Peptides against a protein of PDB entry 5VZU. Designs and how they scored, part 51

Target 1, 271 residues: chain A of PDB entry 5VZU
Amino acid sequence: GRTLEDIFHEHMQELILMKFIYTSQYDNCLTYRRIYLPPSRPDDLIKPGLFKGTYGSHGLEIVMLSFHGRRARGTKITGDPNIPAGQQTVEIDLRHRIQLPDLENQRNFNELSRIVLEVRERVRQEQQEGGHEAGEGRGRQGPRESQPSPAQPRAEAPSKGPDGTPGEDGGEPGDAVAAAEQPAQCGQGQPFVLPVGVSSRNEDYPRTCRMCFYGTGLIAGHGFTSPERTPGVFILFDEDRFGFVWLELKSFSLYSRVQATFRNADAPSPQ

## One batch from the design tools (peptide; made by RFdiffusion4, then SolubleMPNN)

Design b2_p13_2_s1 (from b2_p13_2, 6 letters changed)
Fold by OpenDDE base, seed 4:
Structure b2_p13_2_s1 (fold): chain B 271 residues (1-271), chain A 13 residues (1-13)
Amino acid sequence: as target 1 above (271 residues)
Amino acid sequence: MYLPPLVFYSFTD
């Protein structure tokens, strides 16, 4: 019978062949487009820019990370056989922080799955509620014919009314123990490990993460067939590294900042 | 299989 290694080797050969065919067939039909680096904002989680992804089978992938208010986006600069260039490979909701458990419970894939799916359900509910408010507001602008309301006269300003005494009632301030939101220790990363059964290309990933967020990743078959968004976890390691856990794929992608400085890559200032 | 065009983004025009 075919071993798992044989199947993996055949799949790798197919991917290399697809990449070769792709590169060779389009060698004469390359469209070059200038990329501008997204402008950095003070409120950005990290500096936006280019990140190198380590996708095992596809080789070198470049993703542009950008911030859009409370959302972050990873846009593919390099396509792969599944997802074309220009697609949003990841969308991150910076409103929905993922709290990772302790290091022992982080090894449990089912625990991570539970946490992510709970956040996914909250996001779905918020989208449904916000959809209802937008629907009801459009109905009632019937054209009110502006009948010229006649100039009703200036009724006079009645004056004076009086003194009412301040009652002293000394209601005891109930000590609402404001649960001190422990100031999110913005500086100390927590220990990080991938769950058992999550595949990484290598075990060389940061063992400490700064924070995690709910996100969705784009997956598709070869040739961008049946594209769908799957739940995942964006993991910020540091200013130069982030990861994405693809929950349904049980896979992890590591992204590292491209350290190359590009002159004149800044977006033209809006005049 | 019609693979979508590789849009190579150049950093330099």
Scores: peptide ipSAE 0.015, ipTM 0.512, DockQ to the pose 0.690
Fold by OpenDDE base, seed 3:
Order: sequence, then C-alpha cells, then structure tokens
Structure b2_p13_2_s1 (fold): chain B 271 residues (1-271), chain A 13 residues (1-13)
Amino acid sequence: as target 1 above (271 residues)
Amino acid sequence: MYLPPLVFYSFTD
C-alpha cells in the first residue's frame, strides 16, 4: 500500500508540475486586469486591503480582504492549481462570533469542532427561516381580477366634527433596555493556541487574538474541480494579521497585511 | 510536515 509519505510526495510532485505548467502557459497569453483597493469604512473590523497568506504546499498567496456590512470576504488575487484568481477563498459572517474556550480546552480539536458546527447549524436555521418568509409573501398575489373601472363618485363636503377629549393614558414607555452592546472591550486579547492536530506552516503565529468569527472557506480539486464551502474560524489577531482555521482540513492559514504602498490603487470616484 | 493542499483529493475509485 502507498504510505502517507508516498501520497504526500506524489501530491507535492503533482503540485510542482502544475505550477510549472501554469507558469509556462503565462508566456503565451496574459490578460491584465487592474485591481483597486476596497474603500475603508468606519464600521470595518480592520482596514481592508491586501494580505499575504500561506495555503500549505501552495506557498505564498495574495488575498484581498473586504467588508460588506456584517460580512467579510477574502478574494484570491493570486490563483493556485486548485482555486483560480478572483474566487472568494473565505467568507466570514461577522454576526456569528466564535467564543474560544480557555487555553486548555482550545487545545482540544473536538471542542473547537463542536463550537463551529453548532454555529453552522444556527446559520443554516436562520437561512431557512428567512427563506420561508420570502416564499410565503409571494404566494398571495392572487389573480388581479380585472374589476371594471367603476364610476367617479362625487366630491362631497367637509363636515367639521368636534371634540378633542385628551385621554391622558400615560402609557409607561416600556424601557426597551437596549441590551447595552457591552462596549467591545478594546481589552487585552484572549490567549490563543491552535488545537492539537491542526497543521500550521509556521508555529510563529500570534498567541493572543482579539476576536473570532464563523466563516467558510473554498476548497477544490486541481483545475477547480468539485468546488465546495467548508466551515472554519476567522481569527482576528490585530490590525495587520488574521488567521483562518480550516476545520475539515485541520489546517491553519496565517494572513499578514502587505505593507507595500500602492500608488493609484484607489478606486476611481464614481463619476 | 508538509501542509496538505486545499485540495479536495477526490479519491477517484
């Protein structure tokens, strides 16, 4: 039987060969598209922009992080043999925060898996409920019976009727205790460690994180075959670093902001 | 340890 090492070695050879084929094909026909940096908004979790990440054996890749209300997106700027450029490699739901346990329980992959799968199920339920409300609202467009245009009835007069009895009913303003959004304590981030059995290219990742969110990552076979969304955890470390735990792949990708200043990379103002 | 690619290795049977 092939050893796991043989499978990994063959797969690495195939990846190197595919990278060579792709790079050699670039010599024949290149389509250039200008990339604009997304505009920063006050409500953005961090400044949007370009991040360098590592996808295991694929090496260094460039991802553009952008914010879309309560969602964040990582878009591939560099393609790989599996996922072409322009694909959304990660989609983050900023409504669904992941609460990490203590450091002892963070080392347990099954505990992280449980937490993520519970959030995935909530997201699925919310999508089904919102789909039903949109479905039932369309059904009651009963046939507009073409009721005939009945006649113009007359303009009759302005009768003055009178009395303004001031009913004092002092409806107590029910204090909708707006659950005070506990001011996101800009507090010291929580201690962070990868679960045992989650592979990282480098153990030099931040050991403190600000917050985590539910998300999905795009995975595919070579040539973008059978693309699917897998559950994961977006981990915000700081303004310049985030991670993604690929739950099913038991892998971690670290993303660091590209510090290069791009001149003329701002989107043209909408004329 | 080489990180697995983000490959869904379809084991073709």
Scores: peptide ipSAE 0.025, ipTM 0.672, DockQ to the pose 0.031
Fold by OpenDDE base, seed 2:
Structure b2_p13_2_s1 (fold): chain B 271 residues (1-271), chain A 13 residues (1-13)
Amino acid sequence: as target 1 above (271 residues)
Amino acid sequence: MYLPPLVFYSFTD
């Protein structure tokens, strides 16, 4: 039987070969596409832009982070042997915040897996329900023929009845303890640690995070074979750093902002 | 053991 080591070596050899082929194909007709930086919006979680990511054996990659209302997207600027450039490597649902447990329970991969899968199921239910409401709302615009209901007129009348009494009962205003919406602690980062068994290329990741969100990552075989979306966790560390935990892959990717000023990288104003 | 992160190993036997 092949050992897991043999499988790993075969895969690493294939990955190196694919990287070599792609690098050697630079002598071929490369289609260069101009990249425009997405415009920043006030409601963006962080400034959109280019981030350098590290995907295990794939090496250093460039991803563009952009915001689309309650969704964030990581688009590959550099392709790899599995996922070509221009693909959405990560999709983040900013509606579905993940609350990380305490630092002890964060070490438990099964706890993180439980939390993520519960959120995944909620997202699936909301997509099914929203699909039904959009379906039912189209059916009832049957043309209500405005039958002119006629003006009939009448009339009367009467009268009476009377009195009753003023009873005072001064019921004390029960203090509705307004459940203080715990102010979104937007300021203080929570302690962060990767679960045991999650592979990181670098142990030098931020040990505090601002917030986490549910997301999905794109995975595929070599040559973009059998592409699928796998569940994961987007972790915002700071303005310049985020991570993604690939749940099924038990891997972590760290992304850091590219601190380069790009001249003429602004999208042309829509005329 | 670094499992290569993004590779769908189709264990198609």
Scores: peptide ipSAE 0.023, ipTM 0.662, DockQ to the pose 0.029
Fold by OpenDDE base, seed 1:
Structure b2_p13_2_s1 (fold): chain B 271 residues (1-271), chain A 13 residues (1-13)
Amino acid sequence: as target 1 above (271 residues)
Amino acid sequence: MYLPPLVFYSFTD
């Protein structure tokens, strides 16, 4: 029987070979696509842009982080043998904050797994409830073929008079405007450690995080076979660094902002 | 320590 180590070695060799094949094919006709940087919005969690990430055995990759209301997306700029360029490698739900426990309990993978799976269940319930409301709303717009019933000219019934009964001043109780939950104060960064058994390529990750959110990561076999979304944790460290914990893979990816300035990388104004 | 790839290797062989 192959050991897990043998399997990982064979897989690493295959990934290196595939990368070598792809890089040796650079003598072929390449199609280039211009990448535009997403515009920054005031409500964006951090400045959107290019981040360099480490995907364990895959090495260095480039991801575009963008914000879409209460969702963030990491889009692959570089492809790998599994996930091609242009795919959404991570999708983050900014509605569903994850609270990390103390450092002792953060070392427990089962505790992190419990917290993430509880949030996943809430997200699933909200999607089912919102799907029922959207389903019932569409069911009532069945096309009433209102057959044009003919316009019978019904008559001029008359002008009855003016009786002025006094308005009772029914003081309706003022609806307590639900105080918009102040965006949870960008809390002082909390101590951060990876759970035991979560693999990180670099042990040099930030030991303090600002916020965590529920998200999903895209995984696939070679050639983008059987693509699926797995649960994970988006970890905001600072303005220039975030991480993603791939829960099922027991892996951590660190992303750091590309500090290069790009000229003419802004999207053309919609004419 | 080899990191598991972000690959679901379907070990279905």
Scores: peptide ipSAE 0.025, ipTM 0.664, DockQ to the pose 0.030

Design b2_p13_2_s2 (from b2_p13_2, 6 letters changed)
Fold by OpenDDE base, seed 3:
Structure b2_p13_2_s2 (fold): chain B 271 residues (1-271), chain A 13 residues (1-13)
Amino acid sequence: as target 1 above (271 residues)
Amino acid sequence: MYIPPLVFYSFVD
């Protein structure tokens, strides 16, 4: 039987070969597309922009992080043998915060898995409920019977009817105590550790995180075969660093902001 | 040995 080491060695050789084939094919026909940085908005979780990530054997990749209301997206700027450039490698639902347990329970992969799968089920239910409301609203366009154009009835007059009895009914404004969204205490981030059995390229990841959210990552075979969305956790560490836990892959990707200043990378103002 | 996260769905046939 092939050892795990043999399988990994063959996979690494295949990756190197595919990278070589891709890089050698670029010599024949390159299509250049200008990339613009997404505009920053006040409500953005962090400044949008370019982040460098590492997908283990794929090496250094560039992802553009952008915000779209209550969603964040990571778009591949660099492709790999599995996922081409321009694909959304991660999609984050900023409505669905992940609450990490204490450090002891964070080491338990099954606990993180439980929390993420419970949130995934809520997201699925909300999508089904919203789909039903949109479906039932379309059904009642009964056939517009072409009722014939009946005649112009007359303009009759302005009768003045009278009395303004001021019914005082002092309906107490039920203080809908808008549960004051406790201003997300810009407090000291929570202690963070990867679960046991989650692989990271580097153990040098931030040991404190600000917040976590539910998200999905794109995975595929070589040549973008059988692309699917897998559940994961987006972890915000700071303004310049985020992570993604690929739950099914038991892997962690760290992303760090590209500190290079790009001149003329701003989107042209809509004329 | 650092096993890179297999973003590979190795379809092991």
Scores: peptide ipSAE 0.026, ipTM 0.670, DockQ to the pose 0.030; fails the geometry check
Fold by OpenDDE base, seed 4:
Structure b2_p13_2_s2 (fold): chain B 271 residues (1-271), chain A 13 residues (1-13)
Amino acid sequence: as target 1 above (271 residues)
Amino acid sequence: MYIPPLVFYSFVD
C-alpha cells in the first residue's frame, strides 16, 4: 500500500510540477502592478503592511494585512496553485474575539472547534437580523404624484407663551452594571499552544499570544476550483507576527512582518 | 488546467 510518505512525496512533486508549469507558462505574460502600503490608522490593531508566510510546499507567500474599521483582511500578494494573487486569503472580524481556554484545554481541538463554531453561529444570526431591517424599509415608496400643493399664505408668527416650572422628578440612576470591560491586558500575552492534530509547518511558533479573533479563510482546489470560506482563528502574537488556524483543514499558518523598507510605497495623498 | 495569472506585485522603488 502507499505509505503516508509516498502520498506526501507525490503531493510535493505535483506542487513542484505545478509551480514549474505556472512559472514557465507565465514567463512571457508577467503583469507588474505597483502596490501601495495601506495607511496606518491610530485604531489599527497593529501596523498594517506586508507579512511573509512560510508555506513549505508553496514557498514564500506574501500577504498584505489591512484594516477596515472592525474588520481586518489578508490579501495575497503572491498567488499559489490554489488561490491567485489579489484574493483575500483571510477576513478577520475584530468584533468577535476568541477567548482561548487554559493551556491544557487549548490542546483539545474539539474545544477550539466548539468555541469557533459558536462564534460563527452568532455572526450568522447577526447577519440575518441586519438583513431583515434592510428589507422592510424599501416597500412603501409608492410614486406619490407630486400634486402641486397651492401656495398657502404666510400665516403670522404667534406669540410668546409662558413660564412652565420644571418638575424635579428625581429618577433614581439605575445602576447600569457597566459590564466591566476587562481591561484589555494590553501587555501580558497568554500562553499559546496549537491543538493536537493541527499541522504546523514550523514548530517554531510563538508560545504566547496577545489576542485572538474569529475569521474566515479562503480555500480552493488547484486552479481556484470550488473556492469557499472556512472558519478559523486569527491569532495576534505581537506587532510583527500573526497566525491563522484553518479549522476545517486542521492547519496553522504563521505570518511574519516583512522588515524591508520600501521607499515611495505610500499611497499617493489624494490631491 | 486553468492556471490563474501570477500577479507579481513589484515594489517599485
Scores: peptide ipSAE 0.020, ipTM 0.580, DockQ to the pose 0.597
Fold by OpenDDE base, seed 1:
Structure b2_p13_2_s2 (fold): chain B 271 residues (1-271), chain A 13 residues (1-13)
Amino acid sequence: as target 1 above (271 residues)
Amino acid sequence: MYIPPLVFYSFVD
């Protein structure tokens, strides 16, 4: 039987070989696509832009973080042997905040797994409920072929009179405007540690996080075979750093903002 | 330290 170490070494050799093959193809005709930076919005959790990430054995990758209402997306700028460039490597639900426990319980992978899976179940329920409302709303717009019934000219029935019965002042109770939950105060950062058994390429990750959210990560076999979305945790450390815990993979990816200034990287104004 | 790749190697033997 192969050891886990043998399997790891074989996989690393295969990844290096694939990366070499792809790199050797750069001597061929390359197609370049311009990348535009996403515009910043006032309601964005952090400034959108380019982040450098480390995907364990894959090495350094570039991801674009963008915000789309209550969703954030990490789009691969660099592809790997599994996930091509332009794919959404992570999708974050900013509606579903994850509360991390104390540092002792954060070390327990099963506790993190429980919390994430409970949030995943809520997200699934909300999608089913919203799917039923959207389904019932579309079912009533069956095309009533209103056959044009002919316009019979029905007659001028007359002007009955003016009786002024007094308006009872029925004071309708003022609907308590549900106080918009103030965006949960950008809490003082909490101490952060990876669970035992979660692999990180770099042990130098931030030991304090601002917020965590439920998200899904894209995984696939070589050549983008059998792509699927797995549950995970988006961890905001600061304005320039975030992480993603791949729950099923027991892996952590750290992303750091690309500090390079790009000229003419803004999207052209829609004419 | 084994860092599992973001690759689900389905080792379907």
Scores: peptide ipSAE 0.026, ipTM 0.669, DockQ to the pose 0.030; fails the geometry check
Fold by OpenDDE base, seed 5:
Structure b2_p13_2_s2 (fold): chain B 271 residues (1-271), chain A 13 residues (1-13)
Amino acid sequence: as target 1 above (271 residues)
Amino acid sequence: MYIPPLVFYSFVD
């Protein structure tokens, strides 16, 4: 049988070969598309822009982080053998915060998996409910051609009488103890560690995080075959660093802001 | 061993 090392070696050779084929084939037909940096908004979680990501064997990739109300998106600027450039590698739901447990329980992959899958189910329920409201609203605008059917006479139905006494039953309003939303301690980052069995390219990741959110990552086979979205965790470390835990893949990607200034990279003001 | 996230190893059994 092939060892996991043999499989990994073959896969690394295939990835190198695919990268070589892609680079060599595109040498003759480079379409340049101008990329604009998204404008910063006051409600953005961090400044949008370019981030360098590490996808293990894929090496260095460039992702553009942008904000779209209660959603954030990582768009691939560089493609890889699986996911082409222009695809949304990550989509983050900023409505669904992930609360990490203590450091001891953060080491447990099954605990992280439970938390993420519970949030995934809530997101799915909210999408189903919102889909029903949008569906029912379109059905009622059939043009009722009001044909004027003739005036049949008003029969005088009789006055039923007055009786029933008001019973006083003074049901005490049960104090719904509003679960005190623990104030989002926007201050010092919580201690952070990757779960045991989550693969990182290196152990050099921030050991504190500001906040985490539910998200989905895009995965595919070679040549963008069978693309699907898998559940994950977006981890905000600081203004210049975020991570993504790919739950099903048991992997972690670290993204760091590109500090280079680009001339004329600002989007034209919407006229 | 770092398994890249983007490789769906279809273990074809």
Scores: peptide ipSAE 0.026, ipTM 0.667, DockQ to the pose 0.029

Design b2_p13_2_s3 (from b2_p13_2, 6 letters changed)
Fold by OpenDDE base, seed 5:
Structure b2_p13_2_s3 (fold): chain B 271 residues (1-271), chain A 13 residues (1-13)
Amino acid sequence: as target 1 above (271 residues)
Amino acid sequence: PYIPPLVFYSFTD
């Protein structure tokens, strides 16, 4: 049987070869697409824009971060052998914050896995419930043509009597212990470390994070075969840096803002 | 070993 190391080595060779083929083909067939930077909104978690990502063996990639209400999206600007340009490499649910444990317990991959999978299950339940409400609402607007059935005479059925004594059972309203929303300490970052066994390109990642959210990443085979969404953690480090932990892949991608100013890169205002 | 995230669809044969 091939070792995981053999499969990894073969895969790295294929990725390098594919990357070489793609880059060599680009020399002959450059299609330029204009990219517009999303306008910043007051409710955006950070300024939207271009980020340079490290996808490990894929090297340097560019993603566009944009905000869509309670969702954030990373769109690939650069393609790779697996995921073409224009695909949504990450989708972040800003409704589902991930609470990282203390720094010692952050080293435990199984603890992070538990936390993420519990949130994934909640997201799945909410999607099922919201899908049922949307389905039931469409069924009831059948026009009941109320045919006017003729007025049959109302027989006076008799006045049965009064007696039932009101039992006073004063059931004390059980104190719904309002789960104290731990005040989102929005200001002070917490210590951050990758779990043991999560692969990063280097150990040069921020050791403090502001907040984390549940998200999904897009994975596929070579040539965009069998694309699927895998669970992960979006980690906001600061205004210019975020990470994504690919849970099932045990991998970390670091994204840093492209600081270059682009003239005329702003989206035309929707007239 | 620098595991690339995207690939291990180990088709378990």
Scores: peptide ipSAE 0.031, ipTM 0.708, DockQ to the pose 0.028; fails the geometry check
Fold by OpenDDE base, seed 2:
Structure b2_p13_2_s3 (fold): chain B 271 residues (1-271), chain A 13 residues (1-13)
Amino acid sequence: as target 1 above (271 residues)
Amino acid sequence: PYIPPLVFYSFTD
């Protein structure tokens, strides 16, 4: 039988061959597509723009991060042998924050898996319920013929008055200990570590993160075969760095902002 | 440590 090592070597050979084919085909038919930087909005989690990622065995990739209300999107600027340029590598649901446990429990992959799968199920339920509300909302536009119901005269019901007594009972106001809403520590990063068994290209990832969100990542075979979305965790480290944990793949991708000023990279104003 | 490629192994057995 093929060993896992044999399968791995075969796959790496195929990946190298595919990279060689793509790089050699650059001489034949490069379609250059102009990219524009997304406009920054005040409510954007961080400044949108180009990020340099480390993506498994594919090497160095460029992803455009953009914000779309309560969703963030990573769009491939560079293609790879599996996923062509212009595809959405990651989709982040900014409504579904993931709370990481303490550092000890963050090392447990099964704990992270549990948390992510619970959020995945909530997202699925919300999609089903929102589908029903959109369905029911169309049914009630029956023309309510507003028949003018005639104003029947309200009869004057009578004034009866009786006496009841003044009982004093001075019940002490129980101190409602206002559960101090722990101020959302928006500013202080939490300690961060990858779970045991999650593969990273570099151990030089930020050891503190600001916040995490549920997301999905796109995976495919070579030539974009059988594309599917897998659950993951978007990790915001700082203004210039984010990560994505691919849960099913047990891998971590780190993305760092491309610190380049592009001339004429602004989207043309919608005329 | 070898990072497994982010490839969908369709184990079509």
Scores: peptide ipSAE 0.032, ipTM 0.706, DockQ to the pose 0.029
Fold by OpenDDE base, seed 4:
Structure b2_p13_2_s3 (fold): chain B 271 residues (1-271), chain A 13 residues (1-13)
Amino acid sequence: as target 1 above (271 residues)
Amino acid sequence: PYIPPLVFYSFTD
């Protein structure tokens, strides 16, 4: 019988062959578009820019990381057989931080799954509530004819009442020990390990992460068939490295900054 | 380790 490993090798060979055929057949027909680097903002989680992603079977891909208020986006610069260039391969919700458990419990895929699915449900609820507010606000601009409100009279100020005595009762101040909210150590990295059963291209990923966020990844069949968003975790390792855990796919993608400096790659200033 | 492709391979039965 074919092992899962045999099926994986066959599929990897097929994807490499498809990529080779696609690049070799269409090399003369490639249209080039100039890409501008997104402007950096002070509030950006890290400097935006180009990252090299490692997708297990697809090999090396280039993704542009950009920040859009409380959202981050990974946009494919290189397409693959499933997802064309220009698609948002990952969307990160910077409102929804994922708190990873301790290193022992990080090995448990079901614990990570629970945490991510709870956040997914909150995001879904917030989207439903925000959709209702946006729908109701458009209906009520009927012209309110300003009927003149009649001048209701000033009722008078009633008076004086008296002296009641100072009861002394010296209730002891119970020391409410304010549980000092330990300041969320926003700066210290935590130990990081992939859950058991999450596949990575290699075991060479950072073993410490700064913070994690809820996100969604785009998945599709060949030719961009049946595109859908799958839940995942954005892992910020450092200024130059991030990962994405594809929860349903049980896979991990590592992204590393392209260190090349590009002249004239900045977006033109809005005139 | 099986890296599931980011490819939704529809297993056609």
Scores: peptide ipSAE 0.032, ipTM 0.709, DockQ to the pose 0.030
Fold by OpenDDE base, seed 1:
Structure b2_p13_2_s3 (fold): chain B 271 residues (1-271), chain A 13 residues (1-13)
Amino acid sequence: as target 1 above (271 residues)
Amino acid sequence: PYIPPLVFYSFTD
């Protein structure tokens, strides 16, 4: 029987070999794609742009972070043997903030797992409810067959009279306690540690986080086989750093902003 | 330290 270590070493050798095969193709015709940076919006959680990610076995990758209303997306700029360039490696739901426990309970993977899975179930329920509303709304757009209903004549029904009784019923205005949107506490930095058993390539990750959100990460086999989305946690550390905890994989990826200034990288104005 | 790949290894072999 192979040990988990043997399987890991074999897999690492395969990934290195695949990378070597791809790099040996540089002697062939390369296709270059221009990348445009997304425009910054005032409501963006942080400035959008390029981030370098460290994945456990894959090494260094480049991801574009962009904001789309109440969603954020990490799009692969570099491909790997599993997930090609241009795929959305992470999708973040900015509606579903995750509250991390205290630093002691953050070491417990089962506690983090519980919190994430509870949020996943809420997201699933909201999608089912919104799917029912969208389903009922589409059912009413049956084709109005405009059958030309014939012009039946306007009968002059008569002018009946006046009586005016002024029933006073003073219905008390039910205080709709507007659930005060708790101001999104601009999280004073919370102490942060990875759970025991979550693998990180580097122990040099930020030990304080600003905010966490529910998200999903894309995983696949070699050649983009059986792609699926797994639950995870987006961790905002600061303006230039975020992480993603892959819950099922028990892995952490750290992303750091590419500090290079790009000339002419802005999207052309729509003419 | 074992760093699991972001690879869904299909353990089907």
Scores: peptide ipSAE 0.030, ipTM 0.709, DockQ to the pose 0.030

